# Ledger of designs, part 291: peptides against a protein of PDB entry 7AE7

Target 1, 321 residues: chain A of PDB entry 7AE7
Amino acid sequence: KVYKDLREFLEVLEQEGQLIRVKEEVNPEPDIAAAGRAAANLGKNQPAVFFEKIKGYKYSVVTNVHGSWQNHALMLGLDKNTSTKDQFYELNRRWDKFPVPPNVVKREAAPCKENVIDKDINLFEILPLYRINEQDGGFYISKASVVTADPEYPDDFNKLNVGTYRIQVKDRDRVGIQALAMHDIAVQLEKAEAENKPLPIAITIGNNPLVTFMASTPVGYNQNEYEFVGALQDGVPMDIVKSDLYDHLYVPAGSEVVLEGHIIPRVRTVEGPFGEFPGSYSGARLQCEVKIDRITHRTNPIFENLYLGIPWTEIDYLMAL

## One batch from the design tools (peptide; made by RFdiffusion4, then SolubleMPNN)

Design b2_p29_4_s4 (from b2_p29_4, 15 letters changed)
Fold by OpenDDE base, seed 3:
Structure b2_p29_4_s4 (fold): chain B 321 residues (1-321), chain A 29 residues (1-29)
Amino acid sequence: as target 1 above (321 residues)
Amino acid sequence: SALEEAVRKQREEQKKLLEETKKELEKEE
């Protein structure tokens, strides 16, 4: 089975008993994190947790989408009881199908384009933001697939990067982003900053689960993550659409929310702390700042965010394969 | 609102952490 978007995957998770739906109104803090931890304690079959109603917000949150081997099997379109060994075998078999070029769909065919916000941007109106950990220095978007390109080769699709980065909300229309030197985004940012130019960026939230998986998987600088998604879909191309602000940036057609903007050149602001691992906080550091210039989103967008629990995290599963 | 208070608290905490981080970085130089 191939999924077009997060919603199709969540439907399958629910059908397979791998999603808990919380219908009662919850407080963003501490209830989301507490319910995630409670779900983690249900044993080996750690379900996704879908919160339909968050107090003070209009939209829903889902966590722990990739938080089990069963969810990973389903992501690959396999039986939920497929062994980790067989999942790995199938993943490797499909990996060899690279490249599978994506389909570029028209704007009118892309669900992520259903709604547009281009003025008076307020991230809190579109995302039910909460502290993942009590001691976090702010609100984090921790499971976004961030799209950037090489500013010297903007039309080279092979240099289009889709990565996962730590993103802290700084203001209504600004986020901090951790661009580490080992990430392809850091190379692209260095080139932009050398000329004192903004780096175009699209931060995509609530994607096809294989997009999120590939965004968390290191690939070569001249390899496109979308072409791997097609490979992991056993040769079925994924659907992408051109960003609204930039001709050279493509986003998943089915994204729940797309934040389009730019990294401000040569600006560094405080970011952190964030509890990346149980009992370890990364300190506050000076990090890049993104200005959000445009938002596109699906009607009733789902905010997919990372689950962090003890003793395991969703990151452990995203990096285990 | 609870959200505005949380954002205010975040900003105050971030400011404090920035000042602490700057002092730490100045000691490593």
Scores: peptide ipSAE 0.026, ipTM 0.515, DockQ to the pose 0.057
Fold by OpenDDE base, seed 5:
Structure b2_p29_4_s4 (fold): chain B 321 residues (1-321), chain A 29 residues (1-29)
Amino acid sequence: as target 1 above (321 residues)
Amino acid sequence: SALEEAVRKQREEQKKLLEETKKELEKEE
């Protein structure tokens, strides 16, 4: 089984009993986190949790999409009861199919382009933002696949980076991004900042689960994560589309929300703290700031966000494979 | 510390922003 988008995956999760649908209206805080923890306590077969209605917001949230070995098996299109060993074997087998180039689809064929916001940008209108942990320094977007390119080689598709970074909401149209020196985005940002230029960026939310997986998996600087997604789809190319603002940035065609903008050169603002693990907070630091210039989104966009719970976080599963 | 104060201020600003945004959205409906 191959998934075009998050929605197809959520349908399979629900069919397989690996998704809980919360139909009643919830408060964004503390109910989302509380319900996630409650679902995690159901044992080793932790389901995704889909919140249909969130008080004060128009759209839905889904958490814990990658939060179990069953969900990982299903992500690979395997039986949900596939052993971890067999999942690793299959992952490695498919990895050898790299590269599988993506299909570039037309703008009109990309679901992420259904709606456009290019003025009066307010992230809170599109994303049901909440604090994942009570002590967080703000609202976080924790499962975004962030697309950047090498500003020296913008046309080199192999240097197109799709990574997962900690993103804190700063304002209606601004986010902080944690770009550490070990990340590919930091190399690209350094080149842009050397010339005092903005770095083009697309922050994509609610993707094909293999995109999210690959964005969280370290690859070589000259390797494209989309070509690995095709490999992990057992040789089936994924669909990408050109960003609206930038000719050299491509986003997943099926993204629920795409935030297009730029990293402001040589600007650093306070970001954090964030509770990466229960009871463990990463300190506040000066981090980069992104201006959001354009949003594209699917109708009734689903905000996929990270589940942080005990005993295992969703991060533990994303990094374990 | 200056950093702790900056974090406190940021939390207050984010809370205010959320509250204002929710009120705005409620008026548009």
Scores: peptide ipSAE 0.101, ipTM 0.692, DockQ to the pose 0.722
Fold by OpenDDE base, seed 1:
Structure b2_p29_4_s4 (fold): chain B 321 residues (1-321), chain A 29 residues (1-29)
Amino acid sequence: as target 1 above (321 residues)
Amino acid sequence: SALEEAVRKQREEQKKLLEETKKELEKEE
C-alpha cells in the first residue's frame, strides 16, 4: 500500500490497532508526553497516539507515528507483523529503484494549500505546541521535513534537500533551526551567508510517513529525498507541489502544515536545550533563526510531533534502517 | 553562565508567548 499523506497512514494505523485516540481534552503539558509514555508501556506494539483535543488549542496532535516495528512495517505497506529482517530486505529491494521522480501537482490539487496565512502569523494558532521534555528550553517541532535548495544551483532538482532538523519555536513567526556542519542545509546556508542573502526554506509538518523517514535518512548532496520516497513506494511517485513563495522549492502535496520563510543570514540566537534522549539533553547553542513569511495548511491540520519514551524513542525507529 | 541565563530567559519568553497567545485565541472565540 502507498500513502498519499499522513491521514491515510493514520487511518491504516487505526485499522491495524496501531493508533490510540485520546478523545478527552488534555493539557499540552504534561499530558501529551505522559500519555505517550503510557502508550509505550503497552509493550512492543507501541501505537501512535492521537490527541483530538488539547486545552487552549484548536487542532490535534499525533505522536509516535514511527514509534514501533509494526508502524514501520505498515509504513512500507507490509503486514504489521512483518519481521525486521523482512522489512530490511524489502527496504533494500526498493532502494535499488532509485530514482523515482515525483509528480508535480497543481496548487489547486494540493491539500497543503487548502488554507493560507500570509499576515499576522502565529504558529500557536496552527500548531498545538508543547514541551516534549520538562526541561526543554522551549517548544520543539521535531518531525518536520525541511526543504532547502542550493542557492548557486536553484534549478538543480537533485540538490533539493529534504532533511530533519531540531527546530525550536522562538516567537509567533520565528523558529530556531539546528543546522550542523554535516547537514546539507549547512552547506546551502554557507553559500547564502557568503553573499549575506536569506536562504529560502519550507518547513513541512505532517507528511507521508516515507517522506519523514527519508528526511531522517542521510543521502548524497546530489540526491533528492523525494526520488527515494518514490523508490520506497515500490516505484510509485510521490506528489509534490511548488511552494508559494519560491519557484525552486517543492513540498509534499499532502503536508498538514507548510511553514514557508527564510533563514536570516548571519544571525545566531540561543537554541536549546532539548532532551533528545531520556535523561540526556543536547546543550544550548547559538543556532540559525528562520522567519516564517507564509503558512499553508490543510483544514484541521494535524501536528505530527516526536515521541520520546523509554526504552525506545521514535528516533530509534527512524534511524534504525 | 551567560548561556544558562539565556536559556532561562528563553524559557520565560516562551511561557509568556504561550500565555499571550492563549489569551488572544480565547478572544477570537
Scores: peptide ipSAE 0.090, ipTM 0.695, DockQ to the pose 0.852
Fold by OpenDDE base, seed 2:
Structure b2_p29_4_s4 (fold): chain B 321 residues (1-321), chain A 29 residues (1-29)
Amino acid sequence: as target 1 above (321 residues)
Amino acid sequence: SALEEAVRKQREEQKKLLEETKKELEKEE
């Protein structure tokens, strides 16, 4: 099976017994993290956890979407009991189909365009933000697929980067982004900052699970992650749509939320700490700042966020392949 | 350190922002 969006995948997870639905209203803290930990204790077959009601927020949260080998098999459209070996074999077989160019759909056909916010931007209105760890320096968006382009070659689709980066909420319309020197986004940002120009950015949340997977998988600078998604869909193209603010940025058509904006050139603000691993915190550092200029979102958007439970983190599964 | 103080301040600002935003959202309902 190929998934168009997160919702189709969550439906399959639920059908396969790989999603727990929490219907009771929960507090953002500590209940989301506590429920995630409780789900992790159910054994090796860790389900996704879907929180329907978050106190003080309008919308839902889902965590641990990629948090098991069963979920990973289902992501590939395989039987949930497919061995890790066979999953790896199938991934490698499909990888050789690269490139599979995406379909560019019209704006009116893209679910991520159902709603628009272009004034009085407030991230807390759209995302049920919470501290993943009690000691975190703030609220994090940890499973976003971040879209940027090469500012010298903005029309080169092969240099379009879709990556996963640590994003801290800084204000109602601002986020900090951790762009490490080894990341493709850092190369693109360096080029923009050399000219003291903003770097256009689209931060996409709640995607087709293969988009999230590929955004967390290192690829070559001249390789487009969307073309790998098509390969991993066994040759079925994924659907993308042009961003509203930028002609050269394309986002997944099915994204739950798209934050469009720019990295402010040569500005660095305090970001962190963040508990990336159980019991360990990455230190606070001066990091880049993004101004959010526009939001598009699906009706009743689902905030997909990372599960950082014990003993296994969702990152372990995202990076295992 | 200056960084630790900045982090502390940021946590307080984020908490305040969340609380203010929640109050605003509750008034719109």
Scores: peptide ipSAE 0.281, ipTM 0.813, DockQ to the pose 0.845

Design b2_p29_5_s1 (from b2_p29_5, 14 letters changed)
Fold by OpenDDE base, seed 1:
Structure b2_p29_5_s1 (fold): chain B 321 residues (1-321), chain A 29 residues (1-29)
Amino acid sequence: as target 1 above (321 residues)
Amino acid sequence: EEEKKLKEEIKEIEEENKRRNEEAEAAFL
């Protein structure tokens, strides 16, 4: 089984009893985190938690999409009771199918292009932002698949990077991004900053679960994560679409929200603290700042965000494969 | 000393957050 988008995956999670719907209006804080932990306490089969109504916001939140071995099995299109061993075997078997080039779809065929915001950008109107931990220095976007390219080789599709980074909301149209020196984005940013140029960026939220998985999986600098998604789909290409602002950036066609913008060259702002682990906060750091210049989104976009609970956290499952 | 104070303050806030989270969980159960 292959998923085109997050919605098709959430439908399967619900059918398989791996999704709980919270239909009552919740406060962003502390209710999202609390209900997520309550759901995690239901046992080893941690479901995704879908919050239909968030007080003060128009749209929904989903958490813990990758938060169990059952959800990982379903992500691979396997039976939810597939053993971890058999999941790893199947993942490795599919990995050998790399590369599977994506399909480039037309703008009109891409669900992520249903709505456009190019003026008066306000992230709080599109994303039901909340603090994941009460001590967090702000609102985080923690499950975004961030698309960047090599500014020296913008036409080299093999150098297109899709990564997961810690993103703090700074203002209505600004986010901080944690680009560590070991990340491919940091190499690309260094090249842009050497010339004092902005680095083009697309921050994609609410993707096909294999896109989110591959964005969290280290690959070679000359390897494209979308070609691995096709491999993990057992040789079925994923659908991508050209970004609106940049000819060289491609985003998942099914993304719930796409934040298009640029990393401001040679600017560093305070980012954090963030609770990366229960009882562990990474200190405030000087990180890159992204200006958001355009948003595209599906109608009634779902904000997929990380669930941080008592171990095992969703991040532990994303890193365990 | 400042790092120790910061760790103590983080710990106090973590304990308070834990309490609030447990209270919020109990409200959803």
Scores: peptide ipSAE 0.011, ipTM 0.294, DockQ to the pose 0.024
Fold by OpenDDE base, seed 3:
Parts: C-alpha cells; structure tokens; sequence
Structure b2_p29_5_s1 (fold): chain B 321 residues (1-321), chain A 29 residues (1-29)
C-alpha cells in the first residue's frame, strides 16, 4: 500500500489498532506528553496518539506516528507483524529502485494549498504548540521535513534537500533552526551567507510517513529524498507541488502545514534548551533564525510532532532503520 | 481560566525566548 499523505496513513494505523484517538479535550501541558508516555507503557506495540481537541487551540495533534516496528511495517505497506529483518530486507530491495522521480502536481490539486496565510502570521493559530519536555526552553516543531536548495544551483533538482532539524518557535513568525555542519542544509546556508543572502526554506509538517522517514535518513548531497520516497513506495512516484514563494522549492502535495520563509543571513540567536534524550538536556546554543513569510495548510491541519518517552523514543525507531 | 493560563504561558515563553535572543545577539556582536 502507498500513502498520499499523513491522513491516509493515520486511517491505516487506526484500522490496524496502532492509533489511539483521544476525543476528550486535553491540556497541551502536561497531558499530551503524559498520554504519550502512557501509550508507550502499553507494551512493544506502541500506538500513535491522536488528540482531537487541545485546550486553547483549534486543531489536532498526532504523536508517535513512527513509534513502533508495527508502524514501520505499515509505513512500508507491509503487514504490521512483519519482522524487523523482513522490513530491513524489503527496505533495501526498494532502495535499489532509486531514483523514482516524483510527480509534479498543479497547485489546485495539492491539499497543502487549501488555505493561505500571508499577513499577520501567527504560528500559534495554526499549530497546537506545547513543551515536549517540562524543562524545554520553548515550543518545538520536531518532525518537520525542511526543504532547501543549493543557492548556486537552485534548478538542480538533485541538490534539493529534505531534512529533519530541531526547530524552536521564537515568535509568531520566527523559528530557530539547528543546522549542524553534517547536514546538507549547512552547506547550502554557508553558500548563502557567503553572499549575505537569505536561504529560501519550506518547513513542511504532517507528511506521508516515508517523507518523514527519508527526511531523517542521510543521503548524498546530489540525491533527492523525494526520489528515494518513490523507491520506498516500490516504484510509485510521490506527489510534490511547487512552493508559493520559490520556483525552485517543491513540497509534498499532501503536507498538513507548509511554512515558507527564509533563513536570515549571518544572524544567530539563542535556541534551547531541549530534552533530546530522556534525562539529558542540550544547553542553549546559538542557532539560525528563520522568518516565516507565508503559510499554506490543509483545512483542519494535523500537527504531527515527535514523541519523547522512556524507554524508547520515536527517534530511536526513525534512526534504527 | 485555563485558556487564560495557556495564553499567559505562551506569552511568558515568547518573552523568555526574546530575552534569550537579545542576550545572545549582545554576546556575539
């Protein structure tokens, strides 16, 4: 089975008994994190947790989408009881199908374009933001697939990068982003900053699960993550759409929310602390700052965010494949 | 009352993030 978007995957998770739906209104803190921990304690078959109603917010949250081997099997369109070995074998078999070029769809055919915000941008109106850990220095967007390009070769589709980065909300229309030197985004940012130019960026939230998986998987600088998504879909192309602000950036057509903007050149601001691992906080660091200039989103957007729990975090499953 | 508390907490975090950013900018400029 191939998924067009997060919603099709959540439907399958629910059908397979791998999603808990919380219908009662919850407080964003501590209830989201507490319910995630409670779900993790249900055993090895950790379900996704979908919160329909968050107090003070209009939209829903889903966590722990990748938080089990069953969810990973379903992500690959396999039986949920497929062994980790067989999942790995199938992943490798499909990886050899690279490249599978994506389909570029028209703007009117892309669900991520249903709504537009280009004035009075407020991230808190679109995303039910909460602290993932009690001691976090702010609100984090932790499962975004961030799209950037090489500023010297913006039309080279093979250099289009889709990555996952730690993103702290700084203001209504600003986020801090952790661009580490090992990430392709750092190479692209260095080129932009050398010329004192903004780096165009699209921060995509709530994607089909293979986009999120590939955004968390290191690939070569001249390899496109969307072409790997098509390979992991067993040769079925994924659907992408041109960003609204930039002709050279393409986003998943089914994204729940797309934050379009730019990294401000040569600006560094304090970001953190964040609890990256249970019982360990990274200190506050100087990080890049992104200005959000435009938002596109699906009607009733679902905020997909990372689950951090003991003994296994969602990131442990994303990194274990 | 709890919506008010959430709005106050959001504002406090926004103000803290702003303060931390200003302190960082002052340390590196």
Amino acid sequence: as target 1 above (321 residues)
Amino acid sequence: EEEKKLKEEIKEIEEENKRRNEEAEAAFL
Scores: peptide ipSAE 0.005, ipTM 0.301, DockQ to the pose 0.180; fails the geometry check
Fold by OpenDDE base, seed 5:
Structure b2_p29_5_s1 (fold): chain B 321 residues (1-321), chain A 29 residues (1-29)
Amino acid sequence: as target 1 above (321 residues)
Amino acid sequence: EEEKKLKEEIKEIEEENKRRNEEAEAAFL
């Protein structure tokens, strides 16, 4: 099976018994993290956890979407009991189909464009933000697929990068982003900062699970993650749409939320600490700052966020493939 | 001096976050 968006995947997870739906109103803290930990303790077949109602927020949260080998099998459209070995075999078989170019859809056909916010931007109105770990330095967006391009080659689609980065909420319309030197975004940012120019960015939340997987998978600088998503869909193209602010940035058509903005050149602000693993905090650092200039979102957007409650964490599954 | 200032800012953030977590937990109990 191929998924157009996160919602189609969550439906399959629920049908397969790999999603727990929490219907009762929860507090953002500590209940989201606590319920995630409780779900992780249910055994080897860790389900996704979907929170329908969050106190003080309008929208839902889903966690642990990639948090098990069963969920990974289902992501590939395989039987949930497919062995890790057979999942790797199938991944490798499909990888050889690269490149599978995406389908560029019209703005009117893209669910991520259903609603627009271009003034009085407040991330807290759109995202049910919470601390993932008890000692986190703030609210994190930990499972976003971040889209950037090469500022010297903005029209080169092969240099369009879709990556996963640690993102701390700094203000209503500002986020810190951890762009490490080993990341393709850091190469693109260096080029922009050399000219003292902003780097255009689209932070996409709640995607087709293969987009999130590929954004967490290292590829070559001249390879497009969307063309790998099509390969991993066994040759079915994924749907992308042009960003509203930038002609050269394309986002997944089915994204729940798209934060469009720019990395402020040569600005560094304190980001962290963040609990990357239980009991292990990466220290706070000076990191890049993104100004959010526009939000597009689906009606009743689902905030997909990372679960880090107990090893094996969701990140361990994303990195193990 | 910048590294020292950063370490001080980090410590202040960690202390404030700890306080906010303890207050949130105390308000939930």
Scores: peptide ipSAE 0.000, ipTM 0.284, DockQ to the pose 0.033; fails the geometry check
Fold by OpenDDE base, seed 4:
Structure b2_p29_5_s1 (fold): chain B 321 residues (1-321), chain A 29 residues (1-29)
Amino acid sequence: as target 1 above (321 residues)
Amino acid sequence: EEEKKLKEEIKEIEEENKRRNEEAEAAFL
């Protein structure tokens, strides 16, 4: 099975008994984190948790989408009971199909383009933001696939980077992004900042689960994560669409939310603290700031966010390969 | 005490962010 978007994957998770649907209205805090912890206590077969109604917000949240080996098997379109060994074997077999170039779809065919916000931007109207941990220094978008290009080679599709970075909401239309020196985005940002230019960015939320997986998987600077997604789809291309603001940025056609904007050059603002593990916080750091200039989103967008719970975090499954 | 320190640190962060945003906006004008 190949998935066009997060919704097709959530449908399969629900059919396979790997998704819990919470229909009752929850408080963003502490109920989302508490329900995630309760789901984690169900053992090794941790389901995704879908919150239909969140007090004070219009839209839904899903968490723990990659939170088990069963969910990982289903992501690969395998039987949920496929052994970790056989999943690894199949992953490696498919990896050898790289590159599988994506299909560029028309704007009118891309679900992420159903709605547009280009004025009076307010992230709180689109995303049910909550503190993942009680002591977090703010609201985090922790499972976004962030798209950037090389500013010296903007038309080189092989240098298009799709990465996962910690993103703190700073204002209605501003986010902090943790671009560490080891990340490909930091190379691209350094080039933009050398010329005191903004770096174009698209922050994509609620994707095809293989996009989220590849955005969390290190690849070469001259390798495109979308071409690996096609390989991991056993040679079926994924669908991408041009961003609205930038000709050289492409986003997953099925993204629930796309935040288009720019990294402000040579600006650093404090980001954090963030609880990476229960009882462990990364300290506050000076990080980059993104101005959001345009939002595109699906009707009734689902906010996919990371689950951080005991004993295994969703990060552990995303990085365990 | 740790929660109080964290709230103070968050507040200092917000004030510094505001200052830096104002400085950045002034540098682009």
Scores: peptide ipSAE 0.009, ipTM 0.313, DockQ to the pose 0.042

